# Designs tried in a protein design run: peptides against a protein of PDB entry 5HOI. Part 33

Target 1, 351 residues: chain A of PDB entry 5HOI
Amino acid sequence: FRYMPFSPAGTPFGFTDRRYLTMNEVGYVSTVKNSEQYSITVSFFDVGRFREYHFEDLFGYDLCFLNEKGTLFGQSKTGQIQYRPHDSIHSNWTKIIPLQAGERITSVAATPVRVIVGTSLGYFRSFNQFGVPFAVEKTSPIVALTAQNYRVFSVHYSQFHGLSYSLSELGTSSKRYYKRECPLPMSLPNINSDMKKDANLDYYNFNPMGIKSLFFSSYGDPCIFGSDNTLLLLSKWRSPEESKWLPILDSNMEIWKMSGGKETTDIHVWPLALAYDTLNCILVKGKHIWPEFPLPLPSEMEIRMPVFVKSKLLEENKAILNKKNEIGADTEAEEGEEDKEIQIPVSMAAE

## One batch from the design tools (peptide; made by RFdiffusion4, then SolubleMPNN)

Design b1_p10_4_s3 (from b1_p10_4, 8 letters changed)
Fold by OpenDDE base, seed 5:
Structure b1_p10_4_s3 (fold): chain B 351 residues (1-351), chain A 10 residues (1-10)
Amino acid sequence: as target 1 above (351 residues)
Amino acid sequence: RDKELKERIL
């Protein structure tokens, strides 16, 4: 296993000179290779609220986190981080994170009030928005981070225990844990089944955990979207005894429904954020499971618990078709073997 | 049905 730099909804270069460093509900950050340099562009979905900006990157930033107030960049090997406010009123700042031999920054997160750095050795470093340090804590190895306001959702990896998560609040005086290194019931990428496509191998080499993104919902619940394309939400995390992961969306099932029950292998959900009851996402069409350039417009996908079994729906639709054919035996044979859309029962449409 | 699911999730 190799620790790779993780950023929410970040994409690999693939065969191109460009990739997305991160994307979410605020916007998307791209980087382009120009000889020995990189050009970074910070773009926004709300062009009325924010102005796109770019800069030359001499360091080769491979970590990024975008929020409503600024962008955090990081270089996984050197330990350099940079925070760039979107507003020109606030100054950019740069800091070097001390790394041990072989240590990497694996993830960074930023809110309007906190900056967090996680490493492959499990160093959790917290700062304010001005880069003033609060604390250094030693945890299990960190593979992913996200943050909202004062809250941090961290994903940890152990060779012995697999994935775990923590949920913490970074107050002014102390760190509070709501959850500390609890088991994370997320499916890991299946190397044997999924790696039959070269594009999946490229993505696995970029992101071995298959975490496409993690974020907080608009209600402040931790969300994670894995390689199985299932959105997990941590419910009731304030009550230690009642806290559970809910599979609130099977995006492969939703794509299958949207296609009229056809198996489509060329449409992929790329998660951005969860706003109320809708997953904000990019619908990717093509060979790659990640967005290419130009970025398609975001789409909304309604959250639905995966209570329906495809096999039962296919059997019920076959039974309905067979009954129609038994009643219709007297009228003309000319409707060819064309694309019989599965009638999704109206009770399974959005009520 | 979305209301009953929302009431069970919240």
Scores: peptide ipSAE 0.007, ipTM 0.440, DockQ to the pose 0.038
Fold by OpenDDE base, seed 4:
Structure b1_p10_4_s3 (fold): chain B 351 residues (1-351), chain A 10 residues (1-10)
Amino acid sequence: as target 1 above (351 residues)
Amino acid sequence: RDKELKERIL
């Protein structure tokens, strides 16, 4: 296993000179290889609120986190981090995170009030927005971080226990845990089935955990979107005994529905954020499961519990077609079973 | 059911 730098919804270079370092509801950060350096662009979806900016990256930042106040960059190998406020009122700051031999920064997160750095040795480092350190804690190896306000959602990996998660609040004086290294019921990428396509191997080499993104919902619930394309939400996390992961969206099922019940392999959901009851996402078309350039406009996908059984929908649709044929309604030609658009009954869509 | 589930999630 190799610890790789993770950023929310970050994309690999693949065969290109460019990738997204991160993207979310605020915007997207791209980097382009320019011989010995990189050019970073910070772009925003709300062009009225924010101005796009770019800079030369001499360090090769491979970690990024975007929020409404600034962008945090990190270099996984050197331990350099940089925070760049979007507003010119606040100065950029740079810091070197001390790394042990072979240690890597695996993830970074930033809120308007906190900066968090996680490492492959499980060092959890917290700072304020000005880079003033609060604490260093040793946890299980951190593979992903996200944060909202004072809350941090961390994903950990152990070779023995697989994925775990923590949910913590970074107060002024202390860290509070709501969840501490609890099992994360997310499926890991299946190397044997998924790696038949070079594009999937490239993605796996970039992100071996298959975590496409993690974020907090608009309500402040931890969300994670894995390689299985299921959006998991941590409900009732304030009550440790009642807390559960809910599969609030099977995006493969939603794509299957959108395709009229056709199996498609060229449409992919790329998660950005959960706003209320809608997944903000990029609908990716093509061979790659990640967005290329230019970035498509974000789409909204309504969250739906995966309660539908494909086989039943197929049987019901077949039964409806047979009844139409018996009633002598016009012979719409026997387009093969593969070409028949499955209408989901409105009654089932409302349950 | 999705609405009731949403109301339990949200």
Scores: peptide ipSAE 0.006, ipTM 0.448, DockQ to the pose 0.042; fails the geometry check
Fold by OpenDDE base, seed 3:
Structure b1_p10_4_s3 (fold): chain B 351 residues (1-351), chain A 10 residues (1-10)
Amino acid sequence: as target 1 above (351 residues)
Amino acid sequence: RDKELKERIL
């Protein structure tokens, strides 16, 4: 296992000179490699609200977090971070995070009021939006961060305990925990089953945890989207005894439904955000599970708990077809049973 | 020229 820099919905270079550093509901940050330097572009989905901008990156930023007010960049090895407001009213600032030997920045997050840096040794560093430090805390090794307003969702990794999570609030004077290093019931990528495709090996080397993204919902609930393509939402986190992870969307099941019950291997969900009851995502078509260039338009996918079993739906459809054939026996069209689109009931189909 | 405010955390 190796700690890799994580950014929400970040993509690998693959065989190209370009990748997405991060993407969410606000926009997408791309980097293009030009010899020893990079060109970074910050692009937005709402082109009426925001102006796209670019700059030269001489540091090789491999960490990024985008919000409505600015973009945070980080370099995992050097400890350099930069915050760039989208407006020209506030100045950019650059800071060096002190790193121990072999320590790396593993994730960064930024809100309009907080900047957070997490490391491979479990250093959790908090700042205001101007880069003024609040505190340094040592936790279990941090592998991913996201933040909304004053709240931070952190994912931790231990070689002995696997994945855990924390949910905290960064007030002015103190950090409050709602959850502290609780078990995270997310499936890790299975090297033996998933690595049969070279494209999956490249992605695993980029992101060994398989966390495609993590974010807060529009309601302020922590969400995580793993390698199993299931969206998990942390429900009732304000009540420690009632808090639970809900599988609110199996995106593989939804793709299977949208395909008329055909197994597809070339369509992939790339998560951006959860707005109300819809997953904002990129539908990726191709061999790679991540979006390439140009970025496809975002799509909305309605959240649905995975309560249906594919085998049962197949059996029920076979039983309906057999009953129709018993009633309408006079048209022997011997079209092979395997290629018939499954009629998914409208109540089960994504609109 | 965006004046990068370089702050070093010591």
Scores: peptide ipSAE 0.000, ipTM 0.367, DockQ to the pose 0.012
Fold by OpenDDE base, seed 1:
Structure b1_p10_4_s3 (fold): chain B 351 residues (1-351), chain A 10 residues (1-10)
Amino acid sequence: as target 1 above (351 residues)
Amino acid sequence: RDKELKERIL
């Protein structure tokens, strides 16, 4: 295992000179490699509220976090971070994070009020939006961060204990934990089964944890989307004893339903955000599980608990077809069996 | 049922 720089919904370069550093509901940040330099573009979905901007990156930023007020950049090896407000009213600032030998920045997060830096040695560094430091805490090794307002969702990795998570609030005077290094019930990528395709190996080398994204919902609940394409939501996190991870969407099941019950291998869900009861995502068509260029328009996918079994739906549809054939519906419909969409019963559409 | 499930998840 190697600690890799993580950014929410970031993509690898693959065989190209360009990738997405991050994307969410606000927009997407791209970088293009130009010899020894990089060209960064910050793009937005709401073109009426925000203006796209571009700059030359001499440092090779490999970490990014986008919010409604600005973009945080980081360089995992050098420890350099930069915050760029989207407006021209506030100044850009740059800081070097002190790193030990072999230490890497593994993730960064920014809200309108906080900047957070996590490292491969488990240094958790907190700042205000102007880069003024609050605290340095030693935790288990950090592999991913997200933040909303004053709250931070952190994912940790131990070789002995696997994945854990913390949920904390960064007040003005102190850090409060709602959850502290609790087990995270997320499936890790299986190297032996999934690595049979070169495209999966490239993605695994970029993101060994298989965390496609993590974010807070519009209600302020921690969400994580793993390599199994299941959206997990942390429910009841204010009550430590009642808190549970809920699998609120199996995106592979939803893609299977959308395809009329056909097994598809060329459609992939790329998560952006959870707004109310809809997953904002990119539907990726092609050989790669991540979006290429240009970025497709975002799609909405309604959240649904994975209570349906594909085999039962297939058996019910076979039983309906057999009954129609017994009732003497004309034989002309036999030649098109491969193209018949599985009718999902309307009673299995969420009432 | 989906509204009750959503209210039980939140």
Scores: peptide ipSAE 0.007, ipTM 0.446, DockQ to the pose 0.038

Design b1_p10_4_s4 (from b1_p10_4, 8 letters changed)
Fold by OpenDDE base, seed 1:
Structure b1_p10_4_s4 (fold): chain B 351 residues (1-351), chain A 10 residues (1-10)
Amino acid sequence: as target 1 above (351 residues)
Amino acid sequence: RRKELAERIL
């Protein structure tokens, strides 16, 4: 296992000179490799509220976090971080994070009020939006971070205990934990089953935890989207004993329903954010499970707990077809059996 | 919303 730099919904280079450093509901950050330099572009979905901007990156930023006020960049090996406000009124700032031998920055997060840096040795560093340090804490090795306002959702990895998570609030004087290194019930990528396709090996080498993204919902609940394409939401996190992970969307099941029950291997959900009851996502069509260039328009997928079993729906539709054939509907329907859309019951089709 | 999303997948 190697600690890789993680950014929410970041993509690998693959066979190209370009990738997305991060993307969410605000926009997307791309980097293009030009010889030994990089050109970074910060793009937005709301083109009326924000203006796209670009700059030359001489450092090779491999970490990114985008919010409504600015973009945080990081270089995993050198420890350099840069915050760039979207508004030109506010100054950019750069800082070097001290790293030990072999230590890497593994994730960065930024809100309008906080900057957070996590490392492969479990150093958790907190700053204000101007890069003034608050604290340094030693935790289990950090593999992913996200933040909303004063709250931080951190994912940790131990070789002995697997994945854990913390949920904390970074006040002015102290850090409060709602959850501290609790077990995270997320499936890790299985190299032997999932890596039978070369395209998945490149993604695994880029993101060995299979965390496609993590974010806070519009209600302020921690969300994580793993390699199993299931959206997990942390419910009741204010009550430590009542807190539970809810599988609020199986995106593979939703794609299967949308395709009329056809097996599709070329459509993939790429998560951006959870707004109310809808997953904002990119629908990726093609060989790669991540979006290529140009970025498709975002799509909204309604959240639904995976209560339905695919096999039962197939059996029920087969039973309905057999009954129609017994009632003497003419034989012209035999040649088209492979192309018949599975009738999803109207109670399962939300309006 | 699901119909519009299905029309983008198909």
Scores: peptide ipSAE 0.019, ipTM 0.466, DockQ to the pose 0.729
Fold by OpenDDE base, seed 3:
Structure b1_p10_4_s4 (fold): chain B 351 residues (1-351), chain A 10 residues (1-10)
Amino acid sequence: as target 1 above (351 residues)
Amino acid sequence: RRKELAERIL
C-alpha cells in the first residue's frame, strides 16, 4: 500500500497536464503543469462574492483545502504548506512541516480559525489561521482530513484494522474527542471488479482508498463519499452509544432513477458538499469518473435512504404496462421497449 | 428538478 496525498474531491492528471487539486461548495482549485512549474488557479462558484486568482507554483503543491476565507496548499514530500487568504488584507504565510524519512503529508484542512496537517506516520499537527502551532499528536496513519470551524473529521488507515475515523474539536486550550479511531464502515475499492477499465486504474493509483470526498454538512455532521458512490453521514455523534453511519444517498440508484431506469455507465456523481437535504455535486458525463475541464455547473441531488430495490420497481412497471395492454387502452405508442421511461413513485421523485 | 436534471444528463 502507498500513502497518496488526499484532497477533498481532487482529481488525477490522467494523461493531461491539468487537474483539480480540490473542489467543494465554495469553488475549485486547478493546477496546470508548465515545464518544471505549475500554475494554480483558485476559482469560485459565487463570482459576486469572490474574485478568482492565480499564482505560479514552484513547489508542485499536491494537497489543497479551500474554505470561505482562504486556500491551504501543501507539498506531500517536502512538507511545505502555504495559506493564501482570499482577501488581500490578510498576508499569505508559508511553513515547512518537519517530516521524518519516508513520511508524507497525506492530507491538509483549513477553516477560518484552524489549519490541520496529517501525515502517513499519524502526526496530527494543528495551527491557528496564522500558522502558529498549537500541538502535535501521534495517531494512527492519517489518510484524509476535513474541518469545519473548530471540528476536525480525520480518516485513519491501518493495514491490520482497515479504515477508522476520529471526530475532534480543537478548542483554545485542548483537543476534545467525540470519536477516536472508531471503525469506519466504508467499502474499499475492489481492484478486481473496478480495475477492468483502464480509466479506473488511473484513479485508483491517485486515490487507493476511493474516498472521493469528505466534508461536514451544513448541520455540522461528518460526511464521506467512497468508491461505492454512497454518501455516508455520521448521525448522533454527540452521543457515543447512539452514533451511527447512515447511508443517506446511493448516487448510483439516483442516477438510475434520473435516467428513467436505464443502465447508464457514463454518468457519475462527483460530491462537493451537503447543504441541508441536498448533495451539491458535479454530474460527470464521460469515460472518467471525475470531472474534466471545463468544470460543469454544480447540481443538487436530494438525499434519500436507499430503501428501494431496482428489480421490484422494474417488475411493478412491467405489471402496470401489461395491465394497460389488457384493458385495450389505445397504446399508439409502439415506442420501443428501450425508450419506456420507468414511472418512479412520487415519493421517490424529487421534482 | 429531476426532469431538468435528466435532460441535462441524457
Scores: peptide ipSAE 0.016, ipTM 0.461, DockQ to the pose 0.618
Fold by OpenDDE base, seed 5:
Structure b1_p10_4_s4 (fold): chain B 351 residues (1-351), chain A 10 residues (1-10)
Amino acid sequence: as target 1 above (351 residues)
Amino acid sequence: RRKELAERIL
């Protein structure tokens, strides 16, 4: 296992000279490799609120986090981080994070009030938006971070215990834990089943945890989207005894329903954010499970608990078709069995 | 809206 730099919804280079460093509801950050240099572009979905900007990257930033006030960059090996406000009124700042031998920055997060750096040795470093340090804490190895306001959702990895998570609040005087290294019930990538498609191997080498993204919902609930394409939401995290992970969307089930019950292997959900009851996402058509260039427009996908079993819906539809064929002896053509839309119950049909 | 999105992508 190798600790790889993680950024929310970041993409690999693949066979290209360009990739997305990160993307979310605010926008997307791309990098292009030009010889020994990189050109970074920070683009926004709301072009009326924000102006796209670019800069030359001499350091090869491989970590990124975008928020409404600025972009945090990091270099996993050197420990360099840079914060760039979107507004030119505020100054950029750069800092070197001290790393031990073999230590890597594995994830970075930024809010308008906090900057967070997590490492492969489990150093959790917190700063304000101006790069002034608050604290250094030793945790289990950090593999992913996201943050909203003063709250941080961290994912940890142990060789012995697998994935865990923490939910903390970084006040002015102290760190509060709501959850501290609790088990994370997320499925890891299945190397044996998913690697049979060469296109997925490059992604697993880039992101061995299969965490496509993690974010806070508009209500401030931690969300994670794994390689199983299931959106997990941490419910009731304020009550330690009541807190649970909810599978609020099976995106493979939703794509199957949208396809009229056809198995589609060329449509992929790429998560951006959860706003109210809708997953903001990129729908990717093609061989790669990640968006390429140009970036498709974001799509909205309503959250739905995966209560329905495909096999049962297929059996019920076969039973309905057989009953129709017993009643209707007349000659309408055999459209091949592969082209028949599954009647999704009206309560399940996408409006 | 979801049907319209499905019809654009499928």
Scores: peptide ipSAE 0.016, ipTM 0.450, DockQ to the pose 0.581
Fold by OpenDDE base, seed 2:
Structure b1_p10_4_s4 (fold): chain B 351 residues (1-351), chain A 10 residues (1-10)
Amino acid sequence: as target 1 above (351 residues)
Amino acid sequence: RRKELAERIL
């Protein structure tokens, strides 16, 4: 295992010269290899609110975090970070994060008020939006970060303890923990089953933890989307004793329902954000589990607890078909049993 | 909204 640079919903290069550094509800940041340099484009979904911009990257930024006010870039090996406001009125700033021998920046996050840098040695560095440092804390090795306003959701990895998480608030004078290195009940990628597909090996080499993204919901709840394609939400995090991870969406189950109960192997959910009761995502059609170029338009998937068992839905459909045949409904629809859309219960049928 | 989503998946 090695610590890799993580950015929310970032994609590998694969066999291409281009990738997404990050994407979320605000937009997507792409980078294209151009000889020894990179061309970075910051694109937005709301083209009326934001203007796309590009710049030449001579540093090879491999970390990115996009927010409504700017983009944070980082170089995992050199420790260089750059913040670029979307508004040209505000100046860009660059800083070098001091790294020890073998230390890497593993994740960066930025809000309109905070910049956070996490490292493979567990250095948690906090700054204001102007790059003025607040504090340095030593934690377990950081593998992923996201932030909203003053709150930070950090994922940690230990060889002995696996995945843990922290939820903290970076006030003006001190860091408050709501959760501090608590166990994270997320499944790691299954090397033995998933590695049989070449496309999964490339993604695993890019992201060994299988964390496709992490974000705060519109309600300010920490969310994580792993390799199992399950969206986990941290509920009741303000109450230490009541706090729990909720599997609020099995995206594989939702795809299976949307396909009329057909097993689809070529459709993948790529998470962007959770807005109210909907997962904003990219629906990826193809061999790769990540979006390619051009980026498809975002899609909204309603959150649903994974309560349904595929086998029961198939049995219920078979029982409904048998009852229709017993009632003598001469609907000569000779559509083979394999092509009959699973009647999703009306409470689950899309309006 | 899901019907439009299903039509984009199918």
Scores: peptide ipSAE 0.019, ipTM 0.460, DockQ to the pose 0.690

